# Peptides against a protein of PDB entry 5TUV, part 4

Target 1, 107 residues: chain A of PDB entry 5TUV
Amino acid sequence: KEVIDRLRYLKAEIEDLELKERELDQQKLWLQQSIKNVMDDSINNRFSYVTHEDICNCFNGDTLLAIQAPSGTQLEVPIPEMGQNGQKKYQINLKSHSGPIHVLLIN
Target 2, 107 residues: chain B of PDB entry 5TUV
Amino acid sequence: AQECQNLEVERQRRLERIKQKQSQLQELILQQIAFKNLVQRNRHAEQQASRPPPPNSVIHLPFIIVNTSKKTVIDCSISNDKFEYLFNFDNTFEIHDDIEVLKRMGM

## One batch from the design tools (peptide; aimed at target 1 S71 L75, target 2 I95 H96)

Design b1_p9_1_s2 (made by RFdiffusion4, then SolubleMPNN; from b1_p9_1, 4 letters changed)
Fold by OpenDDE base, seed 5:
Structure b1_p9_1_s2 (fold): chain B 107 residues (1-107), chain C 107 residues (1-107), chain A 9 residues (1-9)
Amino acid sequence: as target 1 above (107 residues)
Amino acid sequence: as target 2 above (107 residues)
Amino acid sequence: SYGVGSYSL
């Protein structure tokens, strides 16, 4: 009886957890849409930027590349391979489908 | 019973997923808040300056930051339409998205 | 770190 009761309890709890997980999934979807709507607003879009100073304050004295690209731009970082000169190849591949990519050097 | 043990494992798995999703939801909320704060900051700054910033002095969202050593040699190949970019580095680099940058900015 | 993988902006 104890095992049977535990099984019933666990099955019921798992069912409740399924409902909770679906609720969270829905909330995530709604929030993502909300963020998109806020960012797509004409006024917000006009002011959706950071400055060179902002970036410099966030990082040390390394070389910084700022890559601005449209939403949905694909970024690929392949596994490093050996190059012809015997050096490892470190690469970033970018592909945009909706607009040009802009690159800024920040020192 | 084995069935009871299996359900216990499943319950724990679901609880962990729910916890992770709750955390992800909180991050999205923070992202939205950070964005709104950014917009508000920029609007106020431009009002005080009575002019927008120069076009090449700011980085519009969405963007990424690539951080690498000052000694790193960077080569960039660009498509004719600037829709595709290939970056080659002779050393390792770090990638940071705009969300992380806003966090570092304290937005 | 060297962020091997696929990303979307």
Scores: peptide ipSAE 0.414, ipTM 0.896, DockQ to the pose 0.772
OpenDDE base, seeds 1, 2, 3, 4: peptide ipSAE 0.412, 0.407, 0.408, 0.410; ipTM 0.899, 0.894, 0.897, 0.897

Design b1_p9_1_s3 (made by RFdiffusion4, then SolubleMPNN; from b1_p9_1, 5 letters changed)
Fold by OpenDDE base, seed 3:
Structure b1_p9_1_s3 (fold): chain B 107 residues (1-107), chain C 107 residues (1-107), chain A 9 residues (1-9)
Amino acid sequence: as target 1 above (107 residues)
Amino acid sequence: as target 2 above (107 residues)
Amino acid sequence: SYGVGSYTL
């Protein structure tokens, strides 16, 4: 029957897709490690920065805050809730465990 | 047959996951390229200037950019060690990671 | 965009 042939085809395709997915997972792992190694290099780390001009060229007409923090710093943006004065609260919570956080106001 | 339908659903699910993983890999590749280009740009710029930029004139990775209306009131509470920050906004804001910024910079 | 959730730098 057509059903039997379709079942055989689908089973074979699913097996191939599983292999493809595992291949992609491995590639992701390797690439992530490569990126980490590049960024952790002392020379690259020394030059891993952007300027105020860079940021201003990317955005316009707004108040811009640049928040620099160590890797692993936790950032929380809760669902906006009503404040004690009836105003919605829009928040950013930051917690670093390995070093200070630096905030810059971009003109 | 029900078995055939079940396999069709599984096949489609796997195809969607693979598509997502392929997209994620492409983003990681672009991220690595952008970072290397950033480092190269900065090394060249400092060589031409014969000096590093002033400490507070640059934003070191990793960072985020928060943009909001110029009318938005921002309150910030900071711990003594600058490890913990609480930002309160009276209106909505947008968050952009360093990866997005590098994209906008054309890196 | 305004991104509700948790993140790590």
Scores: peptide ipSAE 0.468, ipTM 0.898, DockQ to the pose 0.872
OpenDDE base, seeds 1, 2, 4, 5: peptide ipSAE 0.464, 0.450, 0.464, 0.457; ipTM 0.899, 0.894, 0.898, 0.896

Design b1_p9_1_s4 (made by RFdiffusion4, then SolubleMPNN; from b1_p9_1, 5 letters changed)
Fold by OpenDDE base, seed 3:
Structure b1_p9_1_s4 (fold): chain B 107 residues (1-107), chain C 107 residues (1-107), chain A 9 residues (1-9)
Amino acid sequence: as target 1 above (107 residues)
Amino acid sequence: as target 2 above (107 residues)
Amino acid sequence: SYGVGKYTL
């Protein structure tokens, strides 16, 4: 009867876990909408920026490119492949559908 | 029994999903807080300066940061409307989203 | 970090 009792316990626990997962899914949806509303606010949008100094303080000793683009811009980093000269290709492909992309060299 | 083992596998799968979702929610909360702090910082800074920052001196969200060695050669091809970009690197690079940058800034 | 894949800004 030990097996039967274990089965009952597992089934009951799985049911509770299903409820918990649905609760988390709902919380995520509400939070995502809240974030969207905050970021889309005209006043918040006006002040939603970082400075060159901010970026330099986060990174040291490297070349830094800042790529600013409209929300929804697609970015792809393909698997590195060998080029014609035997050099591996490391690429970033960007495609925007709603506005121009801006690139800044930070350092 | 085999049924018991199947349910234990399912239980573990659900527990892992719940753990992941809890972590994702925590990150969403943090990014919302970070964004609000960023906005407040910038509003205060502009009030003190009595002017907005010059264009091209700041990086507006959303953005990404590309970090690579100072020795890395970067080629960029841009469409006429600046909607499409192709970057070629002769070495590896790192990509950091604006969320990570805000975290590094201590927002 | 270097990451192969697709991203959305």
Scores: peptide ipSAE 0.491, ipTM 0.900, DockQ to the pose 0.876
OpenDDE base, seeds 1, 2, 4, 5: peptide ipSAE 0.486, 0.477, 0.484, 0.481; ipTM 0.901, 0.896, 0.900, 0.898

Design b1_p9_2 (made by RFdiffusion4)
Pose (drawn by RFdiffusion4):
Structure b1_p9_2 (pose): chain A 104 residues (1-83, 87-107), chain B 106 residues (1-49, 51-107), chain P 9 residues (1-9)
Amino acid sequence: KEVIDRLRYLKAEIEDLELKERELDQQKLWLQQSIKNVMDDSINNRFSYVTHEDICNCFNGDTLLAIQAPSGTQLEVPIPEMGQKKYQINLKSHSGPIHVLLIN
Amino acid sequence: AQECQNLEVERQRRLERIKQKQSQLQELILQQIAFKNLVQRNRHAEQQARPPPPNSVIHLPFIIVNTSKKTVIDCSISNDKFEYLFNFDNTFEIHDDIEVLKRMGM
Amino acid sequence: KEPFKRTLD
């Protein structure tokens, strides 16, 4: 039949696709690890910053609010319901205080 | 028969997912070289100049919140711990450290 | 629709 070996063929491709994902899952998980190791060298943390000019060049006009918080800080944004509509940002930081810079 | 329809849908799924994973994989590489160059760039600027800590500098990780000039922004801290509440009377946008690093080149 | 959530890395 046309269908029974449309199966055997498809069932012979997905394992290549399955192993390709396993490989891609391993590559991603120790690429992420190598990224963590670089952003926590003490020397590299010393220069891991951006200036006002950089922000202004990438954001034309308006009011800009820069919010800095430690890693793992969670940011929750509810739906713009009505109650006047509510546009709000819920910030939860357990590892430390947050720093807010008003960009001009 | 429906074992044929199930695997064709599953195949495309795996394909569409494996493709997106290869995309975020290179983006992660781009994230590292952008971070390395950003560090190298700041070291070179410090040899021609040190900028003060609370001003003119934003440490990673961070977010950028963009809204209109006529928008009022409120910051509230309550009795509950480890909570921050920002209110806007109008719409806003949130951008990440990764995107700004891309917008500036590397 | 659902709330939008992010985690800083």

Design b1_p9_2_s1 (made by RFdiffusion4, then SolubleMPNN; from b1_p9_2, 5 letters changed)
Fold by OpenDDE base, seed 2:
Structure b1_p9_2_s1 (fold): chain B 107 residues (1-107), chain C 107 residues (1-107), chain A 9 residues (1-9)
Amino acid sequence: as target 1 above (107 residues)
Amino acid sequence: as target 2 above (107 residues)
Amino acid sequence: AQPKKFTLQ
């Protein structure tokens, strides 16, 4: 009897958790769409930028590449392999499908 | 008894997944707030200056930041349409998205 | 190890 009651309780709780998870999934979708709508707004888009100073304040002492590209641009970093001279190859591959990529060097 | 234990494990798994999803929603909210704050900052700055910033002085979203040592040699191959970029580094690098940058800026 | 992939959003 006790085991049966415990099983019934656990099954009911799991069902409630399934409902909660579906609710959270829906909330995520709505929030993602909201963010997209805010970013795609013409006025917001006009002012959606950072400055060189902003970047320099976030990262000190290194060479910085700022890569601006359209949404959906794909970035790939292959596993580093040894080159012909025994030097490891560190690479970034960028592919855009909707517009040009712009690169700024910040020292 | 074994069935009860299996359901308890499943319950715990679902609780942890729900917790993770709640955290992800909070991050999305913060992302939206950061973006709105960025837009507000830039609008105010341009109003005070009575002009937009020079085109090459700003980085428009979406973007990524690549940071590496000042000693790192960087080679870049660009397609004619600027849709494809191939970067080669002689040393390690780090990649940061625009969301992380906005966080570091305190937006 | 596997290659790192990222898509700008």
Scores: peptide ipSAE 0.329, ipTM 0.894, DockQ to the pose 0.939
OpenDDE base, seeds 1, 3, 4, 5: peptide ipSAE 0.195, 0.189, 0.196, 0.189; ipTM 0.893, 0.892, 0.893, 0.891; seeds 3, 5 fail the geometry check

Design b1_p9_2_s2 (made by RFdiffusion4, then SolubleMPNN; from b1_p9_2, 5 letters changed)
Fold by OpenDDE base, seed 2:
Structure b1_p9_2_s2 (fold): chain B 107 residues (1-107), chain C 107 residues (1-107), chain A 9 residues (1-9)
Amino acid sequence: as target 1 above (107 residues)
Amino acid sequence: as target 2 above (107 residues)
Amino acid sequence: SQPLKFTLQ
């Protein structure tokens, strides 16, 4: 029957899509590892920086904080809540486990 | 049949997920290219200057950029080892990662 | 709004 043939076709296609998805997942893992290897290379690491000018060219008119921290540093932005004086609290919490955090004021 | 319709929905769901994963892979490739271009730029610049930039004039990866109004008051509490930072803002702010910055730089 | 959590990579 036509319905049976359609069901068989769809099931086969879904199996092919499952294989494709697994392939993409593997490619992502390899690419992520490749990026990590490139960034961890001693020569690349030495030159892996931007300048104040670079940042200023990307953002105009506002106060800018550049926060440099080691990989794995955790950043948390809690939901803004009202303070004692009725002012909303806007916060950023940073926690590093492997090295110091450095902050630069831009503009 | 209902089973046929269910499988067609599943097929479409998987196709969309695959499309998203393909896009994510392309994004990772672009990130790697941007990083390599950044490194090349900086190597060339330092060769021309015959010296590295001053330590406080550059922001090493990984980093984030926090931008806020010029009128925003920023308070920062720092741990003794500089492993923990607590920022307080009296107004809203935006956060941008280094990947976005490299994109804005045209790397 | 939801709290934002991020890990630098």
Scores: peptide ipSAE 0.224, ipTM 0.890, DockQ to the pose 0.896
OpenDDE base, seeds 1, 3, 4, 5: peptide ipSAE 0.130, 0.134, 0.136, 0.205; ipTM 0.890, 0.889, 0.890, 0.892

Design b1_p9_2_s3 (made by RFdiffusion4, then SolubleMPNN; from b1_p9_2, 5 letters changed)
Fold by OpenDDE base, seed 4:
Structure b1_p9_2_s3 (fold): chain B 107 residues (1-107), chain C 107 residues (1-107), chain A 9 residues (1-9)
Amino acid sequence: as target 1 above (107 residues)
Amino acid sequence: as target 2 above (107 residues)
Amino acid sequence: SKPKKFTLQ
């Protein structure tokens, strides 16, 4: 009886959880589309930037590179390997498919 | 019963997925808020200044920030169309996306 | 360590 009751309870709970998960999935999709729409708005796009000051306030003491590229640009960081000079190769590979990449030095 | 155990495992699996999805949804909400706040800030700032910022003084979204030691030597190879970039560093670096930057900015 | 890949959003 206890096991049967537990089974019934678990099945009912799982059903509720399935509904909840679907709800969250829908909300995620809605919000993602909302964000896209907001970002694609002409006015919002015009003002979708940060300043050098903004970046400097977020980081200290380092050389900072700001890399602006179109959405969908791929960034790859290979596993560091020994270079020709015995130095580890720390690399970033960027590939854009839709437009040029712009780099700013923040110092 | 084995069935009870199986359902309990499934229940826990679903609960964890739901928790993760709730967290992801929260992050998306924060992203949207941060972006809207950024746009509002910039719009207001430009209105007050009666001009847009200089083109090279701002970083348009989407972007990433690479930070490394000031002693790090950075070499960059660029394709003719600027669609591909190869950065070489003689030391380690960190990468931060625009979302993280907006968070650090308190947007 | 694994190769890191990122796509700008």
Scores: peptide ipSAE 0.323, ipTM 0.899, DockQ to the pose 0.885
OpenDDE base, seeds 1, 2, 3, 5: peptide ipSAE 0.187, 0.319, 0.179, 0.320; ipTM 0.895, 0.895, 0.893, 0.897; seed 1 fails the geometry check

Design b1_p9_2_s4 (made by RFdiffusion4, then SolubleMPNN; from b1_p9_2, 6 letters changed)
Fold by OpenDDE base, seed 4:
Structure b1_p9_2_s4 (fold): chain B 107 residues (1-107), chain C 107 residues (1-107), chain A 9 residues (1-9)
Amino acid sequence: as target 1 above (107 residues)
Amino acid sequence: as target 2 above (107 residues)
Amino acid sequence: SSPISFTLQ
């Protein structure tokens, strides 16, 4: 009896969890679209920037590159390999499909 | 008994997925809030200054920040159309997205 | 010299 009752309970709970998961999936999709709409708004887009000061306040002591690129730009960081001179290679590959990439040097 | 165990495993798996999805949803909410706060800040700042910032003094979203040691040598190869970039570093680097930057800014 | 160099392809 205990096993049967536990099975019934678990099945009912799993059903409730399935509903909850679907609700969360819908909320995520809605929010993602909402974010896109907000970011694509012409007024918001005009003011969607950070300053050099903002970046410098977030990071210290390092060379900083700010890379502005369109959404969907591909970024690849290959696994570091040994170079011809015995030095490990550290690389970033960027490929944009919809517009130019802009790079700013900070610090 | 085995069916009960299987359902308990499934229940736990779903609970963990739901927890993860809830966390992801919270992050999206925070992203939207941060973006709106950024826009409001910039609008207010430009109103007070009665002018927009110089075009090359700000980093427009979306962007990434690459930080590396001041001693790191960086070589950048750029395509003619600026759609493709290859960065070579002689040492390690870190990459941070705009979302992380906004968080660090306290937006 | 600058630790950063740029090359156009």
Scores: peptide ipSAE 0.151, ipTM 0.890, DockQ to the pose 0.037
OpenDDE base, seeds 1, 2, 3, 5: peptide ipSAE 0.146, 0.149, 0.150, 0.142; ipTM 0.890, 0.886, 0.889, 0.888

Design b1_p9_3 (made by RFdiffusion4)
Pose (drawn by RFdiffusion4):
Structure b1_p9_3 (pose): chain A 104 residues (1-83, 87-107), chain B 106 residues (1-49, 51-107), chain P 9 residues (1-9)
Amino acid sequence: KEVIDRLRYLKAEIEDLELKERELDQQKLWLQQSIKNVMDDSINNRFSYVTHEDICNCFNGDTLLAIQAPSGTQLEVPIPEMGQKKYQINLKSHSGPIHVLLIN
Amino acid sequence: AQECQNLEVERQRRLERIKQKQSQLQELILQQIAFKNLVQRNRHAEQQARPPPPNSVIHLPFIIVNTSKKTVIDCSISNDKFEYLFNFDNTFEIHDDIEVLKRMGM
Amino acid sequence: ELLFKKSLN
């Protein structure tokens, strides 16, 4: 039949696709690890910053609010319901205080 | 028969997912070289100048919140711990450290 | 309900 070996063919491709995903899952997990190792060298943390000019060049006009918090800080944004609509940001930081810079 | 319809849908799924994974994979690589160059760029600027800590500098990780000039922004801290509440009377946008690094080149 | 949620890394 046309269908029974449309199966055997498809069932012969997905393993190549399955192994390709396993490989891609391993590559991503130790690429992320290599990224964690670079951003926590003490020398590299020293220069891991951006200036006002950089932000202004990438954001034309308006009011800009820069919010800095430690890693793992969770950010929750609810739906713009009505109660006047509510536009709000719920920030939760367990590892430390947050720093807010008003960009001009 | 429906074992044929199930695997064709599953195949495309795996394909569409494996493709997106290869995309985020090179984005992660781009994230590192952008971070490395950003660090190298800041070291070079410090040899021609040190900028003070609370001003003119934003450490990673961070977010950028963009809203209109007529928008009022409120910051509230309550009795509950480890909580921050920002209110806006109008719409806003949130951008990440990764995106700003891309917009500035590397 | 929530429209968006993430963690900073």

Design b1_p9_3_s1 (made by RFdiffusion4, then SolubleMPNN; from b1_p9_3, 7 letters changed)
Fold by OpenDDE base, seed 3:
Structure b1_p9_3_s1 (fold): chain B 107 residues (1-107), chain C 107 residues (1-107), chain A 9 residues (1-9)
Amino acid sequence: as target 1 above (107 residues)
Amino acid sequence: as target 2 above (107 residues)
Amino acid sequence: EIAESFTLE
């Protein structure tokens, strides 16, 4: 009886969780569409930028590179491996398909 | 008994997924708020200055920030159309997306 | 292999 009752409880809870998960999925979908619409607006797009001062205030005295590229640009960071000269190689690969990439040195 | 254990595993799996989705949804909400605040700030700033900022003085979304030591040597190979970039570092680096930057800015 | 990979959004 105890096992049977536990099974019944678990099945009912799983059904509730399934509904909750679908609800969250739908909310995410709608929110993503909303964000896209806001960002694609011509006026908002015109003012969607940060300044050098903004970046400097976010980070300390390191070298800072700002890489601006179109949405959809692919970024890859290979696992560091030993190079030919015995030095570990740290690398970033960028590939854009819809427009040019712009790089700015901030610090 | 075995069925009960299987359902308990399934329940826990679903609970973890829901928790993750709830967190992701909250982040999306914050992203939208941050973006709207950024746009408002920039519109107000340009209105006060009666002019837009110079093109090379701002970083348009979407972007990433790469920070590394001041001692790090950075080499960059660029395609002629600027669609493909290869960065080589002689030391470690950190990558931060525009979302994180907006958070640090307090948007 | 690749340690990190993502698409700009």
Scores: peptide ipSAE 0.365, ipTM 0.900, DockQ to the pose 0.959
OpenDDE base, seeds 1, 2, 4, 5: peptide ipSAE 0.359, 0.358, 0.362, 0.224; ipTM 0.901, 0.898, 0.901, 0.895

Design b1_p9_3_s2 (made by RFdiffusion4, then SolubleMPNN; from b1_p9_3, 7 letters changed)
Fold by OpenDDE base, seed 4:
Structure b1_p9_3_s2 (fold): chain B 107 residues (1-107), chain C 107 residues (1-107), chain A 9 residues (1-9)
Amino acid sequence: as target 1 above (107 residues)
Amino acid sequence: as target 2 above (107 residues)
Amino acid sequence: QLAKSFTLE
């Protein structure tokens, strides 16, 4: 009896959890679409930027590069390996398909 | 019973997924709020200044920030159309997306 | 050969 009751309880709870998970999935989808809509708005797009000061305040004292690129731009970081000169290569590869990439040296 | 144990495991698995999805949803909410706050800030700032910022003084979304030591030598190869970039560093670097930057900005 | 890959969105 106790085992049967526990099974029934667990099955009911799992069903509730399934509903909750689907609800969260739907909410995520709607929110993602909302974010896209907000970002694609002409007015919002006009003001969707940060300043040099903003960036400098976020980081200590390292050299900072700001890479602005259109959505969909692919960034790749190969596994560091020895180069021809015997130096380990640290690389970033950027490829855009929809527009030019802009790079700013912040400091 | 074995079935009871199996359902317990499934229940726990679903609970963990739900927890993760809740966290992700919260992050998305914060992202949207941060973006809206950024837009509002910039709009207000430009209104006060009665002009937009200089084009090379701001970084438009989406963007990434690359930070590395001040001693790091950075070489950049760019395609003719500026759609493809190759960065070479003689030392390690870190990459941060615009979402993280907005978080650090307190948006 | 690829340690990290990102897509800007």
Scores: peptide ipSAE 0.294, ipTM 0.897, DockQ to the pose 0.930
OpenDDE base, seeds 1, 2, 3, 5: peptide ipSAE 0.292, 0.282, 0.289, 0.290; ipTM 0.897, 0.895, 0.896, 0.897

Design b1_p9_3_s3 (made by RFdiffusion4, then SolubleMPNN; from b1_p9_3, 8 letters changed)
Fold by OpenDDE base, seed 3:
Structure b1_p9_3_s3 (fold): chain B 107 residues (1-107), chain C 107 residues (1-107), chain A 9 residues (1-9)
Amino acid sequence: as target 1 above (107 residues)
Amino acid sequence: as target 2 above (107 residues)
Amino acid sequence: SIAKSFTLE
């Protein structure tokens, strides 16, 4: 009966886990909507920025590019491949559908 | 029994998904807090300065930061409407989203 | 390695 008892226990636990997962899914949905509402607010949007100083304080000793683009902009980083001259190609592809992309050199 | 093993695999799979979703929720909460703190900081700063910052002195959300060596050569191709960008690097780079930047800023 | 894809939020 040990196997039978284990089966019953596992089935009951899986049922509880299913309920827990659905609860988490619902919480995520509501939280995402809340974040969207806050960020889309006109006043909040006006002040939703960082400065060059902010970025420089986060990173040291490197070249920093800031790429600002509309929400939904697609960014792709292909697998590095060998170039024509034998050099590996490291790329970033950006495509925006709703507005222009802005690039700033921070340092 | 085989059925018992199958259920144990399913149980473990669900537990891992739940763990991942719990972590994702925590990150979303932090994002919301960080954004609100950022807005408050900027509003206060502009009030003290009695003016908004120059347009090209700040980076508006959403954005990403590309971090690479000072020795890295970067080539950028831009479409006429600035909707499409192609970056070529002769060495490796790192990409950091605005969420990570806000975390590093202590927001 | 693997390709990386992102969408700005």
Scores: peptide ipSAE 0.268, ipTM 0.896, DockQ to the pose 0.743
OpenDDE base, seeds 1, 2, 4, 5: peptide ipSAE 0.159, 0.266, 0.262, 0.159; ipTM 0.892, 0.893, 0.895, 0.890

Design b1_p9_3_s4 (made by RFdiffusion4, then SolubleMPNN; from b1_p9_3, 8 letters changed)
Fold by OpenDDE base, seed 2:
Structure b1_p9_3_s4 (fold): chain B 107 residues (1-107), chain C 107 residues (1-107), chain A 9 residues (1-9)
Amino acid sequence: as target 1 above (107 residues)
Amino acid sequence: as target 2 above (107 residues)
Amino acid sequence: AIAKSFTLT
């Protein structure tokens, strides 16, 4: 009797958790769409930028590449492999489908 | 008894997923707030300056930041339409998205 | 090591 009652309780709780998880998934989608709408607004888009100073304040001592690209741009970083000269090859591949990519060098 | 244990494990798994999803939702809310704060900052700055910033002094969202040692040699191959980029580095690098930058800026 | 692949948002 006790085991049966425990099983019923656990099953009911799991069902409630399933509903909660689905609710959270839906909220995530709504929030993501809200963010997209805010960013796509013409006025917000006009002012959606950071400065060189902003970037320099976030990072110190390194060479910085700022790569501005449209949403949906694909970025790929392959696993580092040994090159022909025995040197490891580190690379980034970018592919944009909706507009040009802009690169700024910050020292 | 074994069935109870299995369901308890499943319950715990679901609880952890729910917790993670709640955290992710909070992060998205913070992203939206950070973006709104960025826009507000830039609007105010341009009002004070009575002009937009120089075009090459700003980085429009979305963007990424690549940072590497100042000693790192970087080669870049660009398509004629600037839709494809190939970066080669002779050493390691780090990649940071615009969301992380806004967080570091305190937005 | 795992290759990194993602899209800008």
Scores: peptide ipSAE 0.232, ipTM 0.889, DockQ to the pose 0.748
OpenDDE base, seeds 1, 3, 4, 5: peptide ipSAE 0.146, 0.181, 0.151, 0.139; ipTM 0.891, 0.891, 0.889, 0.887

Design b1_p9_4 (made by RFdiffusion4)
Pose (drawn by RFdiffusion4):
Structure b1_p9_4 (pose): chain A 104 residues (1-83, 87-107), chain B 106 residues (1-49, 51-107), chain P 9 residues (1-9)
Amino acid sequence: KEVIDRLRYLKAEIEDLELKERELDQQKLWLQQSIKNVMDDSINNRFSYVTHEDICNCFNGDTLLAIQAPSGTQLEVPIPEMGQKKYQINLKSHSGPIHVLLIN
Amino acid sequence: AQECQNLEVERQRRLERIKQKQSQLQELILQQIAFKNLVQRNRHAEQQARPPPPNSVIHLPFIIVNTSKKTVIDCSISNDKFEYLFNFDNTFEIHDDIEVLKRMGM
Amino acid sequence: LKESRTLSL
């Protein structure tokens, strides 16, 4: 039949696709790890910053609010319901205080 | 028969997912070289100048909140711990450290 | 919730 070996063919490709994903899952997990190792060198943390000019060049006009918090800080944004609509940002930081810079 | 329809849908799924994974994989590479160059760029600027800590500098990780000039922004801290509440009377946008690093080049 | 995010490295 046309269908029974449309199966055997498809069932022969997915394992190549399955192993390709396993490989891609391993590559991603130790690429992320290499990224974590670079951003926590003490020398590299020293220069891991951006200036006002940089932010102004990438955001034309308006009011800009820069919010800095430690890693793992959670940011929750509810739906713009009505109660006047509510536009709000819920920030939870367990590892430390947050720093807010008003960009001009 | 329906074992044929199930695997064709599953195949495309795996394909569409394996493709997106290869995309975020290179984006993660781009994230590292942009970070390395950003660090190298700041070191070079310090040899021609040190900028003060609370001003003119934003450490990673961070977010950029963009809204209209006529928008009022309120900041509230309550009795509950480890909580921050920002209110806007109008719409806003949130951008990440990764995107700003891209917009600036590397 | 409309959106949820986590700051990472």

